# Designs tried in a protein design run: peptides against a protein of PDB entry 5K2M. Part 204

Target 1, 273 residues: chain A of PDB entry 5K2M
Amino acid sequence: MRIGITYTVLRREEMAIKERAGEFGEVVMLHEDDLLFPGNYDLDVVIIRNVSHFKALYTARLFESEGIPTVNSSRLIFEAGDKLFATLRLAGKVPVPEWKAALSEGGALRVPDSLGYPLVSKPVFGSWGRLLAKVNDRDSLEAVLEHRKWMKNPLYGIHYFQEFVEKPGRDIRSYVIGGEFVGAIYRYSNHWITNTARGGKAEPCSDPEVEELSVKAWEAFGEGALAIDIFESEKGLLVNEVNPNMEFKNAARVTGADMAGKLVEYAVEVAKT

## One batch from the design tools (peptide; made by RFdiffusion4, then SolubleMPNN)

Design b2_p29_6_s3 (from b2_p29_6, 14 letters changed)
Fold by OpenDDE base, seed 4:
Structure b2_p29_6_s3 (fold): chain B 273 residues (1-273), chain A 29 residues (1-29)
Amino acid sequence: as target 1 above (273 residues)
Amino acid sequence: SAKHEEDLKLSEEEIEKLAKEVVEKEFLE
């Protein structure tokens, strides 16, 4: 078994994956600078750990074009890594925050007619709560839309909105790999944007409802390794988003779950399929 | 690879900085 691991930065996650992969076969670390296509890679599977969503997507697709399966697959990265596309998958299977998408400023200005205020404006791509805006009123909506006109990336013209969900000072991040629930954490924050990368504390989450919902959310995609962000709302649990480029350093530390090992085991399974 | 050997020499702080820079760059483009 030859396991490739593509990466941008050698984080604790990548180190853990490398270490565990070594127990299953030969490990080939592939920094982004090492990648050139088309190529003749002698690999049975590639674990995609590129930091950039787009680089991860294209890397996965490029290996797949060479007949090498990837974890995650380019399909999964594409669908799960886009907040709108992920919502489209999730909405049919699990409770999600109310949402609207608009393709123009004129459309976006009508979003409050359906969802009211406050809203959360999200870019369809990106991580760590970047460019999230709480839109409390018309003036704020107009400001967000105006600023987006001056942004270079055309994807900023895709206007994705959610209802603002009141959370109990925390959210839940769960991990499902190959359809198996691996673990979950609470992420605490005094800010409406909850993320451990922004100084939030993590604690173990042991809730059967979270486990069940997490698996159902994963089933909306049907493959791969996903981190799942869940809100505790007055309406019950809501699946906010999923992440196919999951960070798990804090979750692994807090829960003691062998997330790196589970990821490698799944990759080995994929290689054998 | 040579790059991997170089990366192994980075501190945790340097790694965290680099990861943040990569993500932030995507939003600045």
Scores: peptide ipSAE 0.353, ipTM 0.877, DockQ to the pose 0.823
Fold by OpenDDE base, seed 3:
Structure b2_p29_6_s3 (fold): chain B 273 residues (1-273), chain A 29 residues (1-29)
Amino acid sequence: as target 1 above (273 residues)
Amino acid sequence: SAKHEEDLKLSEEEIEKLAKEVVEKEFLE
């Protein structure tokens, strides 16, 4: 078994994946600078750990074009890594925050007619709570829309909104790999954006409802390794988003779960399929 | 690879900084 690992930065996650992969076969570390296509890669599977969503997507697709399966697949990265496309999958299977999408400024201005205020404006791509805006009123909405007009990427013209969900000073991040629930954590923050990359404490989450909901959320996609962000709301648990390029160093540390090992095991199974 | 050997010499703080820079750059493209 020859296992490739593509990466941008050698994080704790990539080191853990490398270490665990070494127990299953020969490991080939592939920095982004090492990637050139078409190429003669002698690999049975590639674990995709590129930091950029788009680079991860294209890397996966390029290896697939060489007949080498990837974890995650380019299809999963595409669907799960876009907040709107992910919402479309999730909404058919699990509770999600109320949402609206608009394709113009005129459409976006009508979003409050259905969702009210406050709203959360999100870009459809990106991570770590970047470019999230809490929109409390009409003036704030107009300001966000005005600023979006001057942004270069055409994807910023896709206006995705959610209802603002009041959270109890925390959210939940769970991990499902190959359909198996691996673990979950609470992420604490005094800010309405609870991402641990901005600072915060993590604690183990042991809740059967979270486990069940997490598996159902994964089933909306039906493959791969996903981190799942869940809100505790007055309406119950809501699946906010999923991440097909998950960070797990904090979750692994807090829960003791072998997330790297589970990812490698899944990749080995994919290689055999 | 030569790049991998270089990356093994980076501190955790340097790695975290580089990861953040990569993500932020993606938003600016």
Scores: peptide ipSAE 0.341, ipTM 0.872, DockQ to the pose 0.885
Fold by OpenDDE base, seed 2:
Structure b2_p29_6_s3 (fold): chain B 273 residues (1-273), chain A 29 residues (1-29)
Amino acid sequence: as target 1 above (273 residues)
Amino acid sequence: SAKHEEDLKLSEEEIEKLAKEVVEKEFLE
């Protein structure tokens, strides 16, 4: 078994994956600078750990074009890594926050007519709560839209909004790999953005409802390894988003779950299919 | 690879900084 691992930066997650992969076969670490396509890669499977969503997507697709399966697949990265596309998958299977998408400023200005205020404006791509805006009123909406006009990336012209969900000072991040629930954490923050990458504390989450909902959310995509962000709302649990390029160092530390081992085991299974 | 050997010498703080810079660059370009 020859396992490739593509990466941008050698984080704790990549080191843990490397270590665990070594128990199953030969490990080939592939920094982005090492990648050139088409190539003659002698690999049975590639674990995709590029930091950039787009580089992860293209890397996965390039290996697949050479007959090498990837974890995650380019299909999963594409569908789960875009907040709007992920919502489209999730909305048919699990409870999600109410949402609207608009393709113009004129369309975006009508979003409050349906969802009211406050709103959350999200870019369809990106991580760690970057460029999230709580939109409390018309003036704030106009300001967000005006600023988007000056942003160079055409994807900023895709306007994705959710209802603002009041959370109990925390959210839930769960992990499902190959359809198996592997663990969950609470992420605490006094800010409405509760991402631990911004200095939030994490605690273990042991809730059967979270476990069941997490598996159902994964089933909306039907493959791969996903981190799932869940809100505790007045309406019950809501699946906010999924991440096909998960960080898990805090979750692994807090829960004791072997996230890296489970990911490698799944990659080995994919290689044998 | 030579790059992998270099990456093994980075501190956790340096690694976190580099990861954030990659993401921020995608938003700024």
Scores: peptide ipSAE 0.347, ipTM 0.872, DockQ to the pose 0.883
Fold by OpenDDE base, seed 1:
Structure b2_p29_6_s3 (fold): chain B 273 residues (1-273), chain A 29 residues (1-29)
Amino acid sequence: as target 1 above (273 residues)
Amino acid sequence: SAKHEEDLKLSEEEIEKLAKEVVEKEFLE
């Protein structure tokens, strides 16, 4: 078996995936600079680890066009990597924070009529809590919308809002690969944005409700490897978002779960289907 | 690949910086 791994930067995750993949077959590391299409790739499966959501999406689709399956698939990357599209999938299966989407400034100004304040403004793409804004009032909403007008990417014209969820100083990140729950962590922060990439402490999360909810969230997509972000709210557990290009170095370290191995095992299964 | 060999020489700090830069560029474009 020949396993490709596409990557932008050789992070701990990519190193772990490479190491585990070597136990199953020949590993071909493919930096973004090595990728040209159409190409003659002799690979049974490709694990997509490009840092950029868009590059990951296009890379996956390009390999699929060559008849090579990818983990994750371009479909999954597309649907899970967009916060709005992910919400559409999730909302049919699991509890999610209340949300509104608007396609114009005029529409966005009406969001508080439905959700009230405070709101969270999110871009539909991106990671690590970038361009998240807590919108407490009308003045803040107008400011966010004004700034969005000057942003070049047309996707910033898609206005996605959530209710602000009061969290107990932490959130949960779980991992589901091929429908199997692999592990979960608490991410602690004194800030309303609890992303570990900003220096938050991680601790193991062992909660059967989290496990069940995580699997259900994965089932909304029905394939691949996903990190799932869950909030502990007064309303119970809420699935906030999913990530089809998951970081797991902290989670693997804290839980001891072989996330890289599980990812490779799933990729091998995909290769055989 | 030659690029992979070069990447193996990067420090963790450099790797984290590069990863952040990639993500930030997506927001700037």
Scores: peptide ipSAE 0.342, ipTM 0.869, DockQ to the pose 0.914

Design b2_p29_6_s4 (from b2_p29_6, 13 letters changed)
Fold by OpenDDE base, seed 5:
Structure b2_p29_6_s4 (fold): chain B 273 residues (1-273), chain A 29 residues (1-29)
Amino acid sequence: as target 1 above (273 residues)
Amino acid sequence: SATDEEALKLSEEEIEKLAEEVVLEEFEN
């Protein structure tokens, strides 16, 4: 078996995936600079680890066009990596924060009529809590919308909002690979944006409700490897978002789960189908 | 392409910074 791994930066996750993949077959590391299409790639499966959402999406689709399956698939990357598209999948299966989408400034200004204040403004793409805004009032909403007009990417014209969820100083990140729950962590932060990439402490999460909800969230997409972000709210557990290009170094360290191994095992299964 | 050897010379913090720069570039474009 020949396993490709595409990457932008050789992170701890990519090193772990490379090491585990070597136990199953020949490993071919493919930096973004090495990728030319159409190509003649002799690979049974490709694990997609490009940092950019869009580069990951296009890389996956390009390999698929040559008959090589990818983990994750271009379909999954597309649907899970967009916050709005992910919400559309999740909302049919699991509890999610209340949300609204608007396609104009005039529409966005009416969002509080349905959701009230405070709101969270999110771009539909991106990671690490970048460009998140807590919108407490009308003046703040107008300011966010005004600033978005000057942003160059047309996707910033897609106005996605959630209700602000009060969290108990933490959130949950769980991992589901091939439909199997692998593990979960609490991420602690005093800031309303909880992210381990910003120096948040991680601790193991052992909760059967989290496990069940995580599997259901994965089933909304029905394939691949997903990190799932869950909020503890007064209404119960809410699935906030999913990530088809998961970081797991902190979760692997804290839980002891072989997330890289599980990802490779799943990729090997995909290669055999 | 940073060779596997060059990547091994970078601190974890430097690697994270490079990944963050890629994400920021995606937001700016």
Scores: peptide ipSAE 0.244, ipTM 0.743, DockQ to the pose 0.695; fails the geometry check
Fold by OpenDDE base, seed 2:
Structure b2_p29_6_s4 (fold): chain B 273 residues (1-273), chain A 29 residues (1-29)
Amino acid sequence: as target 1 above (273 residues)
Amino acid sequence: SATDEEALKLSEEEIEKLAEEVVLEEFEN
């Protein structure tokens, strides 16, 4: 078994994946600078750990074109890594925050007619709560839309909005790999944007409802390894988003779950199919 | 030692910053 691992930065997650992969076979670390296509890669499977969503997506697709399966697949990265496309999958299977998408400023200005205020404006791509805006009123909506006109990436012209969900000073991040629930954490923050990468406290989450909901959310995609962000709302649990390029160092530390091992085990299973 | 933990923490924070910079570049282009 030859296991490739693509990466941009050697994080704790990549180090843990490398270590665990070494127990199953030969490990080939592939920095982004080492990747040229078409190439003659002698690999049974590739674990995709590129930091950039787009680089991860294209890297996965390029390996697949060489007949090498990837974890995650380019299909999963594409569908789960876009907040709007992920919402389209999730909305059919699990409770999600109410949402609207608009393809123009004129369309976006009508979003409050359906969802009211406050809203959360999200880019369809990107991570770590960047370019999230809480839109409390018309003036704030107009300002967000005006600023987006000056952004170069055409994807900023895709206007994705959610209802603002009042959270109890925390959210939940769960992990499902190959359809198996691996673990979950509470992420605490005094800000409406909860992210452990910004110094938030993490605690173990042991809730059977979270486990069941997390598996159902994964089943909306039907493959791979996903981190799942869940809100505790007055309406019950809501699946906010999923991440096909999961960070898990804090979750692994807090829960003691072998997330890196589970990811490698799944990659080995994928290689055998 | 306290120095080794601090060194590991600084290294982790530096790695996190590098990862964040990559994501920022993706938004800025």
Scores: peptide ipSAE 0.230, ipTM 0.709, DockQ to the pose 0.318
Fold by OpenDDE base, seed 1:
Structure b2_p29_6_s4 (fold): chain B 273 residues (1-273), chain A 29 residues (1-29)
Amino acid sequence: as target 1 above (273 residues)
Amino acid sequence: SATDEEALKLSEEEIEKLAEEVVLEEFEN
């Protein structure tokens, strides 16, 4: 078994994946600078750990074009890594925050007619709570839309909105790999944007409802390794988003779950199919 | 690789910063 691992930066996650992969076979670390296609890669599977969503997506697709399966697949990265595409998968399977998408400023201005205020404006791509805006009123909506006109990436013209969900000062991040629930954490924040990367407290989450919902959310995609962000709302649990390029350093530390091991085990299974 | 050895010399904070820079670049393009 030859396992490739693509990466941008050698984080704790990549180190853990590398170490665990070594138990299953030969490990080939592939920094982004090492990637050239078409190439003669002698690999049974590639674990995709590129930091950039787009680089991860293209890397996965490039390996797949050479007959090498990837974890995650380019399909999963594409569908799960886009908030709108992910919502389209999730909405038919699990409770999600109310949402609207508009393809023009004129359409976006009508979003409050259906969702009211406050809203959350999200880019369809990106991570770590970047470019999230709480839109409390018409003036704020107009400001966000005005700023979006000047952004260069055409994807900023895809206007994705959610209802603002009142959270109990925390959210939940769960991990499902190959359809198996691996673990979950609470992420505490005094800000409406919860992000563990910004020094938030993490605690283990042991809730059977979270486990069940997380598996159902994964089943909406039907493959791969996903981190799942869940809100505790007055309406119950809501699946906010999924991440096909999960960070798990804090979750692994807090829960003691072998997330890297589970990821590698799944990759080995994928290699054998 | 030389990149692996250099990466091992970086502090966790530096690694996180580098990852954040990549994410920022993705938003800026």
Scores: peptide ipSAE 0.223, ipTM 0.735, DockQ to the pose 0.854
Fold by OpenDDE base, seed 4:
Structure b2_p29_6_s4 (fold): chain B 273 residues (1-273), chain A 29 residues (1-29)
Amino acid sequence: as target 1 above (273 residues)
Amino acid sequence: SATDEEALKLSEEEIEKLAEEVVLEEFEN
């Protein structure tokens, strides 16, 4: 078994994956600078750990074009890594925050007619709560839309909105790999944007409802390794988003779950199919 | 040693910062 691991930065997660992969076969670390296609890669599977969503997507697709399966697959990265596409999958299987998408400023200005205020403006791509805006009124909506016109990436012209969900000062991040629930954590923040990278406290989450919902959310995609972000709301648990390029160092530390090992085990299974 | 733990933390923070910079570049382009 030859296991490739693509990476941008050698993080704690990549180190853990490398270590666990070494127990199953030969490990080939592939920095982004080492990737050139078409190439003659002698690999049975590649674990995709590129930091950039787009680089991860293209890297996965490039290996797949050479007949090498990837974890995650390019399909999963594409569908799960876009907030709107992920919502389209999730909405048919699990409770999600109410949402609207508009393809023009004129359409976006009508979003409050359905969702009301406050609402949350999200870019369809990107990580770590960047460019999230709480839109409290018409003036704020107009300002966000005006600023989007000056952003260079055309994807900023895809206007994705959610209802603002009041959270109890925390959210839930769960992990499902190959359809199996691996673990979950609470992420505490006094800010409406919860992100553990910004110094939030993490605690173990042991809730059977979270476990069941997490597996159902994973089943909406039907493959791979996903981190699932869940909100606790007055109307119950809501699946906010999924992450096909998960960070798990804090979750692994807090839960004691061997997330790196589970990821490698799944990659080995994928290589054998 | 306390110095090794601090060095490991500094290294981890530096790595996290580098990863954040990569993600920021996706938004700037």
Scores: peptide ipSAE 0.234, ipTM 0.713, DockQ to the pose 0.338; fails the geometry check

Design b2_p29_7_s1 (from b2_p29_7, 13 letters changed)
Fold by OpenDDE base, seed 4:
Structure b2_p29_7_s1 (fold): chain B 273 residues (1-273), chain A 29 residues (1-29)
Amino acid sequence: as target 1 above (273 residues)
Amino acid sequence: SEEERAEEEAKKIVDEEYEEIHPDYFSIL
């Protein structure tokens, strides 16, 4: 068993994955600077840990083109890493926040007619709550849309909106790997954008409803390793988004779950199929 | 720490990605 691990930066997660992978076979660390295709790589599976969503996606697809399976697959990275495409998968299986997508400013201006205010404007790509805007009124909506016109990336012209969900000063992040629930945490924040990368406190979450919902959310995609963001709302649990490039150091520390080991075990299973 | 520097570098990469991503992202479909 030869296990590739692609990476941009050696974070705590990549170090843990490397260490655990060494127990299952030969480990080949592949920095982004080491990647050249076609490369005729002698690997049974590749764990994708590139920091960039796009680099992770293309790296996965390039290995797949050589017949080498990846964790996560390029399909999963693509569908789960795009908030709109992820919503399309999730909405058929689990409760999600009410959402609208518009492909023009004129369409976006009609979103409040369906969802009301306040809204959350999201870019379809990106991480750590970047470019999220709480839109409380018409003037704020017009301002967000105007600013989007001046952004260079055309993907900012894909207008994705959710209802604003009132959260109890926290959200839930769960982890499902190969269809197995691995663990969950509460992330506390005084800000409506809850993220541990912004200095939020994490605590263990032991809730059977969260476990069941997390597995169902994973089943919407049907493969890989996902971090799942869940909101506690007045109407119950809502799956907000998923992340195919999961960070887990805080969750592993808080829960004691062997998330790196579970990821490697799944990659070894994928290599054997 | 080295870990904190790695996290800061990762955050920088993601922030740069928001600014630099080309529209042809749909070409992977």
Scores: peptide ipSAE 0.131, ipTM 0.704, DockQ to the pose 0.750
Fold by OpenDDE base, seed 3:
Structure b2_p29_7_s1 (fold): chain B 273 residues (1-273), chain A 29 residues (1-29)
Amino acid sequence: as target 1 above (273 residues)
Amino acid sequence: SEEERAEEEAKKIVDEEYEEIHPDYFSIL
């Protein structure tokens, strides 16, 4: 078994994955600077750990073109890494925050007619709560839309909105790998944007409802390793988004779950199919 | 630490990605 690991930066996750992969076979670390295609890669599977969503997506597709399976697959990275496409998958299987998508400013201005205020404006791409806006009123909506017109990327013209979900000063991040629930944490924040990368505390989450919901959310995609963001709302648990390029160092530390080992085990299974 | 530098570099890469996303997103699938 020869296991490739693509990476941009050697983070704690990549170090843990490398260490665990060494127990299953020969490990080939592939920095982004080492990647050239078409290539003659002698690998049974590649674990994709590129920091950039798009570089991860292209790297996965390039290895797949050489007949080498990837974790995650380019299909999963594409569908799960786009907030709108992820919502389309999730909405068929699990409760999600109420949402609207508009393809024009004129469409976006009508979103409050169905969802009311407050709203959350999200870009369809990107991570770590960048360019999230709480839209409380018409003036704020117009301002967000005006600013979006000056953004160079055409994807900023895809207007994705959710209802604003009041959270109890925390959210839940769960992890499902190969359809198995691996663990979950509460992420505490005093801000409506909860992210542990912004200095929030993490605590273990042991809730059977979270476990069941997390597995169902993974089943909406049917493959790979996903981090799942869940809100505790007045309506119950809502799946907000998924991440196909998961950070897990805090979750692994807090839960004691061998997330790196589970990821490698799944990659080895994928290599055998 | 080396870990802190790696996290800062990763954050920078993601911030740069928001500025420069390739439009050929649909040509891969």
Scores: peptide ipSAE 0.146, ipTM 0.713, DockQ to the pose 0.804; fails the geometry check
Fold by OpenDDE base, seed 5:
Structure b2_p29_7_s1 (fold): chain B 273 residues (1-273), chain A 29 residues (1-29)
Amino acid sequence: as target 1 above (273 residues)
Amino acid sequence: SEEERAEEEAKKIVDEEYEEIHPDYFSIL
């Protein structure tokens, strides 16, 4: 068994994955500077740990073109890493926050007619709550749309909105790998954007409803390793988003779960399929 | 620490990705 690991930066997660992969076979670390295609890679599977969503997506697709399976697959990275495409998968299987998408400013201005206020404006890509805006009124909506006109990336012309969900000062991050629930944490924040990358406290979450919902959310995609963000709302649990390029150092520390080992075990299973 | 530097670099890469013009990735699938 030869296990590739692609990476941009050696974070705690990549170090843990490397260490655990060494117990299952030969490990080949592949920095982004080492990647050239088409290539002659002697690998049974590749674990994708590129920091950039797009570089992760292209790296996965390039290895797949050489007949080498990846964890995650390019399909999963594409569908789970886009907030709108992830919503489309999730909405058929689990409760999600109410959402609207518009392809023009004129369409976006009509979103409140369906969802009311307050809204959350999201880019379809990106991490750590970047470019999220709470839209409380018409003036705020017009301001967000005006600012989007000056942004260079054409994907900012895709207007994605959710209802604002009132949360109990926390959210839930769960982890499902190969269809197995691995663990969950509460992430505490005094801000409406909860993320541990912004200095939020993490605590273990042991809730059978969270476990069941997390597995169902994973089943909407049907493969890979996903971090799942769940809101506690007045309507019950809502799956907000998923992440195919998951950070897990805080969750592993808090729960004691072997996230890196579970990821490697799944990659070895994929290599044998 | 080295870990803190790696986290800061990863954060910078993600932040810079918002400023890049990416091709239409619908052509990949």
Scores: peptide ipSAE 0.137, ipTM 0.700, DockQ to the pose 0.828
Fold by OpenDDE base, seed 2:
Structure b2_p29_7_s1 (fold): chain B 273 residues (1-273), chain A 29 residues (1-29)
Amino acid sequence: as target 1 above (273 residues)
Amino acid sequence: SEEERAEEEAKKIVDEEYEEIHPDYFSIL
C-alpha cells in the first residue's frame, strides 16, 4: 500500500495523518511544489490536505484522471465545499436552516420577503466564517450587496442567505468518516460566529441525536470524510454546513478519537475498491 | 511554535483566497 498525502503546510492534522499512514503502508508526502500533471505517480490512494479549497479540488481531479482514488474525491470536495451545493444535498435528507439563493442584486433584495430578518449572508466558497454577515435590516442588506459588487471573484455574485439561528452560545462540530461517526465537540463562543480557530472552549459532545443526524448528513453525499456543523435551535438540530477539508486537532484532543487513524483506514479501504 | 506558524500560514492562505477579491473588505471587520 502506497499512500500519498498532498499538503500546503504541515499542520497538526497533516503530521498526525502522516504518522498513522506509516502504520498502514509506505507514505509519500507531496507538497504543492512537488505536484506536476500529468505525472507517473505510483500510489494506491491520495489523501488530499491542500489548504486551498480550489487547489484541493483540482489536485483530487488530477489524481483521479490518472486512475488514483482520492480521499476526499473531487466530487465530494466540489459538492461539500460549496455551501449552496452542500445545502442542496443536505436539504433532501436532514433538517437545515431555511435558505435562499439569488443570482442578482434584484433577486437578493427580495430574500427578506421569504426569510424575513435577521439573515446570514454567506459566500458559497471558503472557510473559517470569513465574509459571514448578519443582515439585520434593509440598510445592512444593501451594504452587503454594494460591497459584493466591488469583489473581483465572480462567485461573490452568487448570493446565498440563511435564516439567522439563535444558538445557546455554542455549536456542534461532528466528524463522519466512511459512514462511521468518529466524534463530536461543542464549540463555545460569545460571538454568533462559532469558530475554534478564533479561540473558544471545546468540550466533548455525547448526544445520540447528534450521532444519528451526523450519519444522515454524511449519507446525503455517500462518501468520504466530513466535518459537519450542527446548530442547536428552538426547532431542534439543524445541519448548517459540511467541510471536506476538515480540521480535527481540537476534536481529537477533546474526544480522544483517533481521527487521523480513521481517515487513513478509510483511505486504505478506498484503495482496495 | 512551529505548529502555530503553520496554522497562521494556513489562515493567511485562506484569507488570501478571499482578499485577492477585495483587500479592503477585511479592514471593515
Scores: peptide ipSAE 0.134, ipTM 0.645, DockQ to the pose 0.216

